# Peptides against a protein of PDB entry 7AL2: the designs that were tried, part 34

Target 1, 85 residues: chain A of PDB entry 7AL2
Amino acid sequence: YEIMLIRPKTIDDINYVVDQVLEESNPVILDLSFLEKESPANFKLAGEKIKQMRSNYGAEALLLSRCNDKNLIIIAPKGVSLVRK

## One batch from the design tools (peptide; aimed at target 1 F43 I50 N71)

Design b2_p28_6_s3 (made by RFdiffusion4, then SolubleMPNN; from b2_p28_6, 8 letters changed)
Fold by OpenDDE base, seed 2:
Structure b2_p28_6_s3 (fold): chain B 85 residues (1-85), chain A 28 residues (1-28)
Amino acid sequence: as target 1 above (85 residues)
Amino acid sequence: ENEENIKKAEELNKEMGIEEGTIEPLLK
């Protein structure tokens, strides 16, 4: 598989993340800081999609970094384990 | 104001079910 990197800015980007995780089975490292700052509605939508992927498809989500200008997470599809060393 | 934004994001992250695993950032 591939690991995708993205800083979502639009709904299409959010749907791209969902497609990568659920259809392509690729982990995604994403920075939610743009949506957090520029679109509360789309930030909420991204959160709902993450919850759905976890609840319905066995995806995992892990916070990698949070600061004033970054909200970096990794979403892994079912079958790809996120392991803390 | 900045602190409020951070807290809000942390609360939302928790609601999303995002667990903490802080590491050195990879995205630049």
Scores: peptide ipSAE 0.117, ipTM 0.681, DockQ to the pose 0.125
OpenDDE base, seeds 1, 3, 4, 5: peptide ipSAE 0.116, 0.111, 0.108, 0.109; ipTM 0.676, 0.677, 0.666, 0.665

Design b2_p28_6_s4 (made by RFdiffusion4, then SolubleMPNN; from b2_p28_6, 13 letters changed)
Fold by OpenDDE base, seed 5:
Structure b2_p28_6_s4 (fold): chain B 85 residues (1-85), chain A 28 residues (1-28)
Amino acid sequence: as target 1 above (85 residues)
Amino acid sequence: MNKENIEKANKLNEEMGIEKGTIEPLLK
């Protein structure tokens, strides 16, 4: 599989993330900081999509970096385990 | 981003079910 990296800015970008995880079975490292700062509505939408992927499709989400200007997470599709050592 | 926005974002992250496992300390 491939690991996709994206800083989503639009609904199309959010849907791209969903497509990568669910259809392509690719893990996605995404920075939510743009949506967090510029579009609370789309930030919430992204969160809803993440919850749906976890609840309905067995995806896993892990926080990689969090600070004032960064919200970096990885979403892994079912079958790709995230292991911390 | 102000303190309130960070708190809201953190709460939303928690609601998303995003587990905490930051690697930032290892990247410093």
Scores: peptide ipSAE 0.287, ipTM 0.742, DockQ to the pose 0.132
OpenDDE base, seeds 1, 2, 3, 4: peptide ipSAE 0.254, 0.262, 0.283, 0.280; ipTM 0.735, 0.737, 0.737, 0.740

Design b2_p28_7 (made by RFdiffusion4)
Pose (drawn by RFdiffusion4):
Structure b2_p28_7 (pose): chain A 85 residues (1-85), chain P 28 residues (1-28)
Amino acid sequence: as target 1 above (85 residues)
Amino acid sequence: DEEERLEEIEELKEKYPEMSEFFDILKE
């Protein structure tokens, strides 16, 4: 499989992440810092999509890093386990 | 490192309380 890296800026990028996790079953490493400071509405929308994917589709989501200009989240689909060691 | 990660989540919950459920799922 592939791991996709993205910093979403638009609603189309949010739909891109939904499709990678749900259709392609690829994990996505995404930086939500652009949406957080530029579009609070789309940042809330991106979070709602992540909640739905975990609740209904068995996706795991993990915060990897949070600092000025970075909010790094990994989304793994059902079938890729995030194993803490 | 894990304690710092959990503190960052709590900071986000304080900053965006309406999204606290979202930030809670990021605890894996």

Design b2_p28_7_s2 (made by RFdiffusion4, then SolubleMPNN; from b2_p28_7, 10 letters changed)
Fold by OpenDDE base, seed 1:
Structure b2_p28_7_s2 (fold): chain B 85 residues (1-85), chain A 28 residues (1-28)
Amino acid sequence: as target 1 above (85 residues)
Amino acid sequence: KLKELLEQIEELKKKYPDMADFFDILKK
Protein backbone atom coordinates (compact mmCIF):
# COMPACT_ATOMS: atom_id res chain seq x y z
CA TYR B 1 0.00 0.00 0.00
CA GLU B 2 0.87 3.68 -0.20
CA ILE B 3 0.82 6.29 2.53
CA MET B 4 -0.95 9.40 1.30
CA LEU B 5 -0.16 12.93 2.45
CA ILE B 6 -2.78 15.65 2.06
CA ARG B 7 -3.86 18.99 3.47
CA PRO B 8 -7.56 19.04 2.60
CA LYS B 9 -9.06 22.30 1.40
CA THR B 10 -12.40 21.25 -0.10
CA ILE B 11 -15.14 18.69 0.28
CA ASP B 12 -13.64 16.89 -2.70
CA ASP B 13 -10.39 16.56 -0.76
CA ILE B 14 -12.26 15.14 2.21
CA ASN B 15 -13.96 12.60 -0.01
CA TYR B 16 -10.58 11.77 -1.53
CA VAL B 17 -9.34 10.85 1.94
CA VAL B 18 -12.36 8.60 2.44
CA ASP B 19 -11.72 6.89 -0.89
CA GLN B 20 -8.05 6.34 -0.09
CA VAL B 21 -8.81 4.71 3.23
CA LEU B 22 -11.87 2.67 2.30
CA GLU B 23 -11.42 1.87 -1.39
CA GLU B 24 -7.65 1.85 -1.80
CA SER B 25 -6.79 0.69 1.73
CA ASN B 26 -4.10 3.34 1.99
CA PRO B 27 -3.22 5.09 5.24
CA VAL B 28 -3.53 8.86 5.06
CA ILE B 29 -1.57 11.46 6.97
CA LEU B 30 -3.67 14.59 6.74
CA ASP B 31 -3.23 18.15 7.93
CA LEU B 32 -6.57 19.62 9.01
CA SER B 33 -5.12 23.07 9.70
CA PHE B 34 -6.54 24.63 6.54
CA LEU B 35 -10.08 23.48 7.26
CA GLU B 36 -9.78 24.44 10.92
CA LYS B 37 -8.88 27.99 9.95
CA GLU B 38 -10.86 28.53 6.77
CA SER B 39 -14.00 26.39 6.96
CA PRO B 40 -15.50 25.39 10.30
CA ALA B 41 -18.25 23.48 8.50
CA ASN B 42 -15.82 21.39 6.46
CA PHE B 43 -13.59 20.92 9.49
CA LYS B 44 -16.54 19.37 11.28
CA LEU B 45 -17.45 17.36 8.19
CA ALA B 46 -13.94 15.92 8.05
CA GLY B 47 -14.25 14.88 11.67
CA GLU B 48 -17.59 13.24 10.99
CA LYS B 49 -16.18 11.27 8.07
CA ILE B 50 -13.26 10.06 10.17
CA LYS B 51 -15.61 8.98 12.95
CA GLN B 52 -17.70 7.09 10.42
CA MET B 53 -14.66 5.32 9.00
CA ARG B 54 -13.71 4.21 12.49
CA SER B 55 -17.17 3.13 13.56
CA ASN B 56 -18.35 1.49 10.36
CA TYR B 57 -15.17 0.22 8.70
CA GLY B 58 -12.69 -0.39 11.50
CA ALA B 59 -10.31 2.42 10.62
CA GLU B 60 -7.98 3.85 13.27
CA ALA B 61 -7.13 7.49 13.81
CA LEU B 62 -4.45 9.23 15.87
CA LEU B 63 -3.38 12.79 16.46
CA LEU B 64 0.26 13.07 15.43
CA SER B 65 0.94 16.74 16.07
CA ARG B 66 -0.82 19.98 16.81
CA CYS B 67 1.05 23.25 16.73
CA ASN B 68 0.87 26.58 14.96
CA ASP B 69 -0.54 26.02 11.47
CA LYS B 70 -0.46 22.24 11.81
CA ASN B 71 -3.07 19.68 12.83
CA LEU B 72 -1.70 16.31 11.74
CA ILE B 73 -3.80 13.16 11.96
CA ILE B 74 -3.13 9.68 10.63
CA ILE B 75 -6.02 7.53 9.43
CA ALA B 76 -5.29 3.86 8.86
CA PRO B 77 -7.59 1.35 7.20
CA LYS B 78 -8.58 -1.86 8.91
CA GLY B 79 -5.65 -4.25 8.81
CA VAL B 80 -3.00 -1.57 9.20
CA SER B 81 -2.16 -1.30 12.88
CA LEU B 82 -1.12 1.97 14.47
CA VAL B 83 1.26 1.45 17.39
CA ARG B 84 2.90 3.96 19.70
CA LYS B 85 6.37 2.95 20.90
CA LYS A 1 5.20 13.46 23.81
CA LEU A 2 1.98 11.60 24.46
CA LYS A 3 1.16 13.80 27.43
CA GLU A 4 1.37 16.88 25.26
CA LEU A 5 -0.86 15.35 22.61
CA LEU A 6 -3.46 14.47 25.21
CA GLU A 7 -3.36 18.04 26.45
CA GLN A 8 -3.86 19.26 22.89
CA ILE A 9 -6.86 17.00 22.48
CA GLU A 10 -8.45 18.45 25.60
CA GLU A 11 -7.70 21.94 24.33
CA LEU A 12 -9.38 21.11 21.03
CA LYS A 13 -12.43 19.81 22.87
CA LYS A 14 -12.71 23.08 24.75
CA LYS A 15 -12.33 25.11 21.57
CA TYR A 16 -14.75 22.98 19.55
CA PRO A 17 -17.19 21.37 21.99
CA ASP A 18 -19.42 20.09 19.19
CA MET A 19 -16.50 17.99 17.92
CA ALA A 20 -15.54 16.51 21.27
CA ASP A 21 -16.45 12.95 20.30
CA PHE A 22 -14.23 13.21 17.22
CA PHE A 23 -11.24 14.43 19.22
CA ASP A 24 -11.75 11.65 21.74
CA ILE A 25 -11.20 8.98 19.09
CA LEU A 26 -7.74 10.43 18.38
CA LYS A 27 -6.36 9.36 21.75
CA LYS A 28 -5.64 5.76 20.82
Scores: peptide ipSAE 0.698, ipTM 0.925, DockQ to the pose 0.927
OpenDDE base, seeds 2, 3, 4, 5: peptide ipSAE 0.694, 0.695, 0.696, 0.693; ipTM 0.924, 0.924, 0.925, 0.924

Design b2_p28_7_s3 (made by RFdiffusion4, then SolubleMPNN; from b2_p28_7, 10 letters changed)
Fold by OpenDDE base, seed 3:
Structure b2_p28_7_s3 (fold): chain B 85 residues (1-85), chain A 28 residues (1-28)
Amino acid sequence: as target 1 above (85 residues)
Amino acid sequence: EEEELLKSIEELKEKYPDLADFFDILRK
């Protein structure tokens, strides 16, 4: 599989993330810093949708880094394990 | 060519209706 990196800024970017994880079975490293600055409410919604991808479609997510201008998480499709050691 | 390989937003909204709201969060 491939690992994709993206900082979503448009609807097409969100479409790309869902397509990669759920259709192409590729992990995605997401920088959510733009969304967090653009709309705290929509950022919260994005978090809820990531939880739904975990609960409903077997995805997994892990926080990588969070600072003032960066919020990196990796979301992996079903079958790819994310382990913090 | 990369864009042609992507499933459309409407197709994914149909397949994953519980994620439909997620696609529209960045509309201005």
Scores: peptide ipSAE 0.623, ipTM 0.866, DockQ to the pose 0.029
OpenDDE base, seeds 1, 2, 4, 5: peptide ipSAE 0.021, 0.590, 0.492, 0.413; ipTM 0.436, 0.852, 0.884, 0.804

Design b2_p28_7_s4 (made by RFdiffusion4, then SolubleMPNN; from b2_p28_7, 14 letters changed)
Fold by OpenDDE base, seed 4:
Structure b2_p28_7_s4 (fold): chain B 85 residues (1-85), chain A 28 residues (1-28)
Amino acid sequence: as target 1 above (85 residues)
Amino acid sequence: TLKELEEQIEKLKKEYPDMADFFDLLKK
């Protein structure tokens, strides 16, 4: 598999993330800082889709880093284990 | 650290209360 790195800016980017996780079985490192700053509606949409992937498809998500200018999250498909130590 | 991440999550919950359930998933 591949690990995708993306800072989504549009709905198309958000849907790309969903496709990568669910259809391609690729983990995605997300920086949600753009949406958080520029589009509260799409920031909420991204969060809702992440919740749906976790609830319905067994995806996992972890917060990696949060500060004033970044909001990094990893989302992994069911077949990839995320471990925090 | 885990402590730092949990503190950051709590800050996010205050900033975006409608997303609180999502942020809680990130620390489990």
Scores: peptide ipSAE 0.299, ipTM 0.794, DockQ to the pose 0.859
OpenDDE base, seeds 1, 2, 3, 5: peptide ipSAE 0.278, 0.243, 0.246, 0.264; ipTM 0.785, 0.762, 0.766, 0.778

Design b2_p28_8 (made by RFdiffusion4)
Pose (drawn by RFdiffusion4):
Structure b2_p28_8 (pose): chain A 85 residues (1-85), chain P 28 residues (1-28)
Amino acid sequence: as target 1 above (85 residues)
Amino acid sequence: MEDFEVANSIIERGEELLEEQEEEEEEE
């Protein structure tokens, strides 16, 4: 499989992440810092999509890093386990 | 944070930022 890296800027990038996790079953490492400071509406929308994927499709989501200009999240689809060690 | 904590923190933060933008618009 592949792990996709993205910093979403538009709704199309949000739909891109939904499709990678749900259709391609690929984990996505995404930086939500652009949406957070540029479009609070799309930042809330991106979070709603992450909640739906976990609730209905068994995706795991983990905060990896949070600092000025970075909000790094990993989304693993059902079938890729995030194992804390 | 993991799963619902991550998702809910993103939603809550987005709501707060939208509220702040609305207040700034009223002040203008």

Design b2_p28_8_s1 (made by RFdiffusion4, then SolubleMPNN; from b2_p28_8, 12 letters changed)
Fold by OpenDDE base, seed 3:
Structure b2_p28_8_s1 (fold): chain B 85 residues (1-85), chain A 28 residues (1-28)
Amino acid sequence: as target 1 above (85 residues)
Amino acid sequence: MEGDEVADSLIEEGEKKLEELEKKKELE
């Protein structure tokens, strides 16, 4: 599999993330800082999609970092385990 | 199905900010 890194700016980017996790089975590292600042509505949508992937498809999501201009979350598809050391 | 409480809190904060902005628009 591939690990995708994206800072989504549009709904198309959010749907791309969903496609990568559910269809391609690729983990995605998300920087949500742009949506949080520029589009609270799309930020909420992104959160809803993450929750749906967790609840319906067994995806896992973990916060990686929260700082100025970076809100990093990793989403792993079912079959790829996230391990914290 | 594993979730991160901190990640969930981050998402919740975003939702709260959206609500606050919507309330602000209603006052304008």
Scores: peptide ipSAE 0.256, ipTM 0.728, DockQ to the pose 0.484
OpenDDE base, seeds 1, 2, 4, 5: peptide ipSAE 0.162, 0.121, 0.176, 0.052; ipTM 0.690, 0.633, 0.694, 0.579; seed 5 fails the geometry check

Design b2_p28_8_s2 (made by RFdiffusion4, then SolubleMPNN; from b2_p28_8, 11 letters changed)
Fold by OpenDDE base, seed 2:
Structure b2_p28_8_s2 (fold): chain B 85 residues (1-85), chain A 28 residues (1-28)
Amino acid sequence: as target 1 above (85 residues)
Amino acid sequence: MEGDEVADSLIEEGEKLLKEKEEKEKLE
């Protein structure tokens, strides 16, 4: 599989992430800092999509880094184990 | 639900930011 890296700016970008995880079975590293600053509504939507992917499809999410200018999350499809050590 | 910690944190933060934005726009 491939690991995708994206800093989503639009709803289309959010849906692209969903497609990568669920349809392509690719882990995605997300930088949510743009949505956090520019669109709280789409930021919340991204969180809801992540929850849906976890609840309905067994995806997993981990926080990678949280600072003033970055909000990095990794989302993995079912079958790819994310482990923090 | 167990395993929703990351997503729930994002949703909660988003709700907070939305409320703050609404209050700011109301005062403009």
Scores: peptide ipSAE 0.644, ipTM 0.899, DockQ to the pose 0.620
OpenDDE base, seeds 1, 3, 4, 5: peptide ipSAE 0.642, 0.640, 0.643, 0.642; ipTM 0.898, 0.897, 0.898, 0.898

Design b2_p28_8_s3 (made by RFdiffusion4, then SolubleMPNN; from b2_p28_8, 12 letters changed)
Fold by OpenDDE base, seed 4:
Structure b2_p28_8_s3 (fold): chain B 85 residues (1-85), chain A 28 residues (1-28)
Amino acid sequence: as target 1 above (85 residues)
Amino acid sequence: MEGDEVADSLIKEGEEKLKELEEKKKEE
């Protein structure tokens, strides 16, 4: 598999993330800082999509970094284990 | 499941920011 990196700016980008995780089985590292600042609606939507992928498809998510200018999260499909040591 | 707190935190933050934005819209 591949690890995708993206800083979503649009709904299309969010759906791209969903497609990568669910259809391509690729982990995705997301920077949500743009949506956080520019679109609260799409920021919430991204969170809801992550929750749906976890609840319905067994995806996992981990916070990588959170600060004023970054909001980094990794989402992995069911077949990829995320472990915090 | 791993990531519950992450997803819930994102949703909560989004909801709060949306509320603030909508309140500003009503005042305009």
Scores: peptide ipSAE 0.442, ipTM 0.805, DockQ to the pose 0.710
OpenDDE base, seeds 1, 2, 3, 5: peptide ipSAE 0.440, 0.440, 0.431, 0.440; ipTM 0.805, 0.805, 0.801, 0.805

Design b2_p28_8_s4 (made by RFdiffusion4, then SolubleMPNN; from b2_p28_8, 12 letters changed)
Fold by OpenDDE base, seed 2:
Structure b2_p28_8_s4 (fold): chain B 85 residues (1-85), chain A 28 residues (1-28)
Amino acid sequence: as target 1 above (85 residues)
Amino acid sequence: MEGDEVADSLIKKGEELLKEEEKKKLEE
């Protein structure tokens, strides 16, 4: 599989992430800093989509880094184990 | 739900940001 890196700016970008995880079975590293600053509504939507992917499809999410300019989350499809050590 | 910690944190933060945005618009 491939690991995708994206800093979503639009709803289309959010849906692209969903497609990568659920349809392509690719882990995605997300930088949510743009949405956090520019669109709280789409930021919340991204969180809701992540929850849906976990609850309905067994995806997993981990926080990678949180700072003033970046908010990095990794989302993995079912079958790819994310482990913090 | 167990396993929703990351997503729930994002959703909660989003809700807070929306409230702040609404407050700013009302004050304009």
Scores: peptide ipSAE 0.665, ipTM 0.907, DockQ to the pose 0.618
OpenDDE base, seeds 1, 3, 4, 5: peptide ipSAE 0.663, 0.661, 0.664, 0.664; ipTM 0.907, 0.905, 0.907, 0.907

## One batch from the design tools (peptide; aimed at target 1 G47 K51 N71)

Design b2_p29_1 (made by RFdiffusion4)
Pose (drawn by RFdiffusion4):
Structure b2_p29_1 (pose): chain A 85 residues (1-85), chain P 29 residues (1-29)
Amino acid sequence: as target 1 above (85 residues)
Amino acid sequence: EAEDLLEEENETQKELLEKYELEGMVDFH
């Protein structure tokens, strides 16, 4: 499989992440810092999509890093386990 | 120092998610 890296800027990028996790079953490492400071509406929308993917489709989501200009999240689809060690 | 940094990042993120009513969207490291 592939792990996709993205910093979403538009709704199309949000739909891109939904399709990678749900259709391609690829994990996505995404930086939500652009949406957070440029479009609070789309940041909330991106978070809602992640809640739906975990609630209905068994996706795991993990915060990897949070600092000025970075909010790094990993989304693993059902079938890729995030194993803490 | 690494543990304190992780704690700070997690609290910052919790406050952000609470602001947008997005609790449960991600697990914390």

Design b2_p29_1_s1 (made by RFdiffusion4, then SolubleMPNN; from b2_p29_1, 18 letters changed)
Fold by OpenDDE base, seed 3:
Structure b2_p29_1_s1 (fold): chain B 85 residues (1-85), chain A 29 residues (1-29)
Amino acid sequence: as target 1 above (85 residues)
Amino acid sequence: MEKEEREKEAEEALKLAEKYNLEGAFDLS
């Protein structure tokens, strides 16, 4: 599999993330800082999609970094485990 | 960072983790 990196800016970007996780089985590292600052509606949508992938499709999600200029989250599809050492 | 700045960032990270139900959240920065 591939690990995708993206800073979503549009609904199309959000749907791309969903497709990568659910259809391609690729982990995605997200930076939500753009949506958080520029689009409350799309930021909320991204959050709902993450919750849905976790609840309905067995995806895992983990907050990697939160600061003034970054909001990093990794989403792993079912079958790829996130392990902390 | 000053104590108050660290506390603010910790609170923001916690709120974000709660919002998305992110288990095991941590900050690598």
Scores: peptide ipSAE 0.059, ipTM 0.548, DockQ to the pose 0.231
OpenDDE base, seeds 1, 2, 4, 5: peptide ipSAE 0.048, 0.059, 0.035, 0.037; ipTM 0.496, 0.544, 0.559, 0.561; seeds 2, 5 fail the geometry check

Design b2_p29_1_s2 (made by RFdiffusion4, then SolubleMPNN; from b2_p29_1, 18 letters changed)
Fold by OpenDDE base, seed 2:
Structure b2_p29_1_s2 (fold): chain B 85 residues (1-85), chain A 29 residues (1-29)
Amino acid sequence: as target 1 above (85 residues)
Amino acid sequence: SAAAKRQKEAEETKKLLAEYDLEGALDLS
């Protein structure tokens, strides 16, 4: 599989993340900082999509970094385990 | 049940994320 990196800016980008996790079975490292600053509505939407993927499709999510210019989350599809050492 | 399983998974994720400072951040659990 591939690990996708994206900083979503639009609803299309959010849907791209969903497609990568659910259809392509690729982990995604996404930076939500743009949506957090520029669109509270789309920021919420992104969160809801992540929750749905976890609840309904066995995806896992982990916060990697949170600071002024970054909000980094990794989302892994079912079958790819996130392991903390 | 399926609902119980989903709730357990959500709680486990919440515990994992609780190691981080989530103040002001989106709750993903």
Scores: peptide ipSAE 0.031, ipTM 0.491, DockQ to the pose 0.055
OpenDDE base, seeds 1, 3, 4, 5: peptide ipSAE 0.055, 0.031, 0.029, 0.028; ipTM 0.515, 0.512, 0.492, 0.483; seeds 1, 3 fail the geometry check

Design b2_p29_1_s3 (made by RFdiffusion4, then SolubleMPNN; from b2_p29_1, 18 letters changed)
Fold by OpenDDE base, seed 5:
Parts: C-alpha cells; sequence; structure tokens
Structure b2_p29_1_s3 (fold): chain B 85 residues (1-85), chain A 29 residues (1-29)
C-alpha cells in the first residue's frame, strides 16, 4: 500500500481522503491546519468523515501532533494496524 | 452573529478531533 500525505483545503480533498482510506486501503496522514483556520464548516466535515470511517468501516485514527501550527492526524484503513513501539 | 456561529462551530470541531488523541497514544509533538 501507499501512505498518502495531504493538507486538505477543499471538500474534494476531504472526499479524496475518504476514497484513499476506504477504496484504496491506503493510510493517510492529514494536516488539518488549513481547514481549521480557513473553513470551520469543512473542518467539522472532515472530523465527521473521520468519525464515520472509524465507526462504520473499522478505520483507526490517531492524533500525531497538535500545536500552534500543526494538526496532524493519521487514518489507517481496517487492514493496516497502528503500532506503538 | 455570524462570527460567533463560526467560533462555536470551530470549537465543536476541535472537540470532535480531541477524541482521536487517545490516552497512551503515540504523540510526535
Amino acid sequence: as target 1 above (85 residues)
Amino acid sequence: SEKEKKEKEAKEAEELLKKYDLEGAFDLS
């Protein structure tokens, strides 16, 4: 599989993330800092999509970094396990 | 106001994402 890295800016980007996780079974590392700042509505939408993927499709999501300039989250599809070392 | 609505929406979105910061989870920050 591939690991996708994306800083979503539009609804199309959000849907791209969903497609990567659910259809391609690729983990995605998201930077949500743009949406958080520029579009509260799309930021909320992204969160809802992540929630749906976790609840309905067995995806895992983990906050990697949250600071003043970063909001990094990894989403792993059902077939990929996030492992702590 | 619209500004207040956006601020409330942003806070709700932030709280939604906080639950992905699980206790004991890997943190790169």
Scores: peptide ipSAE 0.171, ipTM 0.701, DockQ to the pose 0.095
OpenDDE base, seeds 1, 2, 3, 4: peptide ipSAE 0.086, 0.106, 0.102, 0.104; ipTM 0.650, 0.670, 0.655, 0.663

Design b2_p29_1_s4 (made by RFdiffusion4, then SolubleMPNN; from b2_p29_1, 17 letters changed)
Fold by OpenDDE base, seed 1:
Structure b2_p29_1_s4 (fold): chain B 85 residues (1-85), chain A 29 residues (1-29)
Amino acid sequence: as target 1 above (85 residues)
Amino acid sequence: SELEEREKENKAMQELLDKYDLEGALDLS
């Protein structure tokens, strides 16, 4: 698998993340800072999609960093485990 | 007021962030 990195800006980007996790089985590292600042509606949508992937498809999600200019999250598909050492 | 509205928005954003956390989540900031 590949690890995808993306800073989503549009609904298409959000759907790209969903496709990568659920269809391609690739972990994704997201920076949600753009949506958080520029589109409350799409930020909410992104959060709901993450919740759906966790609740319905066995994905895992972890907040990596939260500061003024970053909102970094890793989402792993069911077959890839996130392990804290 | 505008301040109250911003506080509501901030609270909603923090609630969304809570959805992302695993137990024992890391903050690498």
Scores: peptide ipSAE 0.066, ipTM 0.547, DockQ to the pose 0.098
OpenDDE base, seeds 2, 3, 4, 5: peptide ipSAE 0.035, 0.061, 0.025, 0.043; ipTM 0.509, 0.555, 0.536, 0.555; seed 2 fails the geometry check

Design b2_p29_2 (made by RFdiffusion4)
Pose (drawn by RFdiffusion4):
Structure b2_p29_2 (pose): chain A 85 residues (1-85), chain P 29 residues (1-29)
Amino acid sequence: as target 1 above (85 residues)
Amino acid sequence: EEKKIYLPDDPDFKAIPSDQTIEEFYETL
């Protein structure tokens, strides 16, 4: 499989992440810092999509890093386990 | 067959609860 890296800026990038996790079953490492400071509406929308994917489709989400200009989240689809060691 | 990504046991890595949005999760921190 592939792990996709993205910093979403538009709704199309949010739909891109939904499709990678749900259709391609690829984990996505995404930086939500652009949406957070540029479009609070799309940041809330991105979070809602991540809640729906975990609730209905068994995706795991993990905060990896949070600092000025970075909000790094990993989304693993059902079938890729995030194993804490 | 399921695959695995191994991660350090770092206290800064936080699992996001499945019943919460990212915004709601940050309010619990």

Design b2_p29_2_s1 (made by RFdiffusion4, then SolubleMPNN; from b2_p29_2, 13 letters changed)
Fold by OpenDDE base, seed 2:
Structure b2_p29_2_s1 (fold): chain B 85 residues (1-85), chain A 29 residues (1-29)
Amino acid sequence: as target 1 above (85 residues)
Amino acid sequence: MDLEIILPDDPSIIEIPSDMTVEEFLKTL
């Protein structure tokens, strides 16, 4: 698999994340800082889709870093385990 | 307005050094 890196700016980018996790089985490192600042509605949508992927498809998610200018989350598809040492 | 993604379970946090890029961090995993 590949690890995808994206800072989504549009709904198309959000759907790209969903496609990578569910269809391609690729983990995604998401920076949600753009949506958080520029589109509260799309930020909420992204969060809802992450919740849905966790609840319905067995995806895992970890918060990597949160500050004023970044909001980094890794989401892994079912079959790729996120393990903390 | 401070917006946060609230997940059903609190996610673990991995500390990334402030001077490290995401790409550099991933190389250390």
Scores: peptide ipSAE 0.026, ipTM 0.463, DockQ to the pose 0.079
OpenDDE base, seeds 1, 3, 4, 5: peptide ipSAE 0.024, 0.021, 0.026, 0.024; ipTM 0.451, 0.453, 0.470, 0.466

Design b2_p29_2_s2 (made by RFdiffusion4, then SolubleMPNN; from b2_p29_2, 12 letters changed)
Fold by OpenDDE base, seed 3:
Formats: structure tokens, sequence, C-alpha cells
Structure b2_p29_2_s2 (fold): chain B 85 residues (1-85), chain A 29 residues (1-29)
């Protein structure tokens, strides 16, 4: 698998994240800080899609970092486990 | 064979509750 890093800015970017997780089975590290600041509607949409991927497809999602400049989330598809050791 | 991503031992890394959106979760911090 590949790990995608993205700071989504558009709906197309959000859909690309969904495709990476569900179609390609690739984990994604995404920074939602742009959407949070610039588009409350798309920020909400992104969060809803993440929740849907977890509920319907067994994805995992964790907050990696939160500050003024970052809102880092990791999403792992069903076939990839997030583990602490 | 299970595929894994190893996370660092950092208490700032938090699983998002399954019943919350990212937006809802962040409001709790």
Amino acid sequence: as target 1 above (85 residues)
Amino acid sequence: MEKEIILPNDPSIIEIPSDLTVEEFLKTL
C-alpha cells in the first residue's frame, strides 16, 4: 500500500481521500486545517465522510495533531491496523 | 499477515470516538 498525505481544499480533494481509502485501500494522513478555516461546509462534509468510512467500511481514524496550523487526521482502511507499541 | 502502521507513544494522539464527526470531536478538546 501507499500512504497519502494531503491537505484538502476542495470537494474533489475530499472525494480523492475517500477513493484512496475505499478503492485503493491506502491509508491517508490529511490536514483539515484549510477546510476548517476556509469552508465550514466542506469541513463538515469531510468529517461526515470520515465517519461514514468508519461506520460502513471498517476504517479507523485518529487525531495525530491539533494546533492553529494543523488538524492532522490519519485514516486507515480496514486492511491496515493502527497500532501503538 | 496483518498490515500495520505503528504510532508513536504520544498521548496527544487520540482515537476519534466512533459516534462523532471530526467537527464534533474537536469541540470537546
Scores: peptide ipSAE 0.686, ipTM 0.919, DockQ to the pose 0.838
OpenDDE base, seeds 1, 2, 4, 5: peptide ipSAE 0.686, 0.686, 0.686, 0.684; ipTM 0.919, 0.919, 0.919, 0.918

Design b2_p29_2_s3 (made by RFdiffusion4, then SolubleMPNN; from b2_p29_2, 11 letters changed)
Fold by OpenDDE base, seed 1:
Structure b2_p29_2_s3 (fold): chain B 85 residues (1-85), chain A 29 residues (1-29)
Amino acid sequence: as target 1 above (85 residues)
Amino acid sequence: MERKIYLPNDPSIIEIPSDMTVEEFLKTL
């Protein structure tokens, strides 16, 4: 499988993340820092979609890093487990 | 076969609770 890295800036980017996780079954490393700063509405939307992927499709999501310039989250589709090691 | 991604055992890496949005979760930090 592929691991995608993206810093979403638009709704299209958010939908790309959803497609990668649900349609392609690819994990995504996601930086939400742009949306958080520049578009509160799309930031909220992204968070809701992540929650939906978890609730309805069994995806996992972890915060990797939080600072002024980063909001890194890893999203794994069902079938790809996130394991501490 | 279940695929795995290994993450470091770093306390700064935190699971987002399944019943929260990212926005809600970040407010708790």
Scores: peptide ipSAE 0.707, ipTM 0.926, DockQ to the pose 0.898
OpenDDE base, seeds 2, 3, 4, 5: peptide ipSAE 0.707, 0.707, 0.706, 0.707; ipTM 0.926, 0.926, 0.926, 0.926; seeds 4, 5 fail the geometry check

Design b2_p29_2_s4 (made by RFdiffusion4, then SolubleMPNN; from b2_p29_2, 10 letters changed)
Fold by OpenDDE base, seed 5:
Structure b2_p29_2_s4 (fold): chain B 85 residues (1-85), chain A 29 residues (1-29)
Amino acid sequence: as target 1 above (85 residues)
Amino acid sequence: MEKKIYLPNDPSIIEIPSDLTVEEFLKTL
């Protein structure tokens, strides 16, 4: 697998995340801080899509960091396990 | 064999509950 990094700013970016997880089976580390600050509607949409990926496709999602400049989440597709060490 | 990503055992790293959106989850922190 490959790990993709993105700070989404548009709906196209959100769809890119979905494609990486569901179509490419790649984990994604995303920073939602831009959407959270600049587009509450798209922030809500991103969160709903993450929930859907977990509910319907067995993805995992963890909060990595939360601060003023970051809202970092890792999303792993089914088949890539997130393990604490 | 299942592929793995190892994360530090840091309490600041938190699993998002499967029944919540990110927005809903962040409100609980």
Scores: peptide ipSAE 0.707, ipTM 0.926, DockQ to the pose 0.886
OpenDDE base, seeds 1, 2, 3, 4: peptide ipSAE 0.707, 0.707, 0.706, 0.706; ipTM 0.926, 0.926, 0.926, 0.926

Design b2_p29_3 (made by RFdiffusion4)
Pose (drawn by RFdiffusion4):
Structure b2_p29_3 (pose): chain A 85 residues (1-85), chain P 29 residues (1-29)
Amino acid sequence: as target 1 above (85 residues)
Amino acid sequence: SEEEELIIETMELIGATEEEIDEALEDLL
């Protein structure tokens, strides 16, 4: 499989992440910092999509890093386990 | 702290449980 890296800026990028996790079953490492400071509406929308993917489709989501200009999240689809060690 | 609050807010955004939130706080702080 592939792990996709993205910093979403538009709704199309959010739909891109939904399709990678749900259709391609690829994990996505995404930086939500652009949406957070540029579009609070799309930041909330991105979070809602992540809640739906975990609730209905068995995706795992993990916060990897949070600092000025970075909010790094990993989304793993059902079938890729995030194993803490 | 401000950093802690931002981590909690991000965890709530992604629909984390209280356990996941505690783990994230341990990992990042």

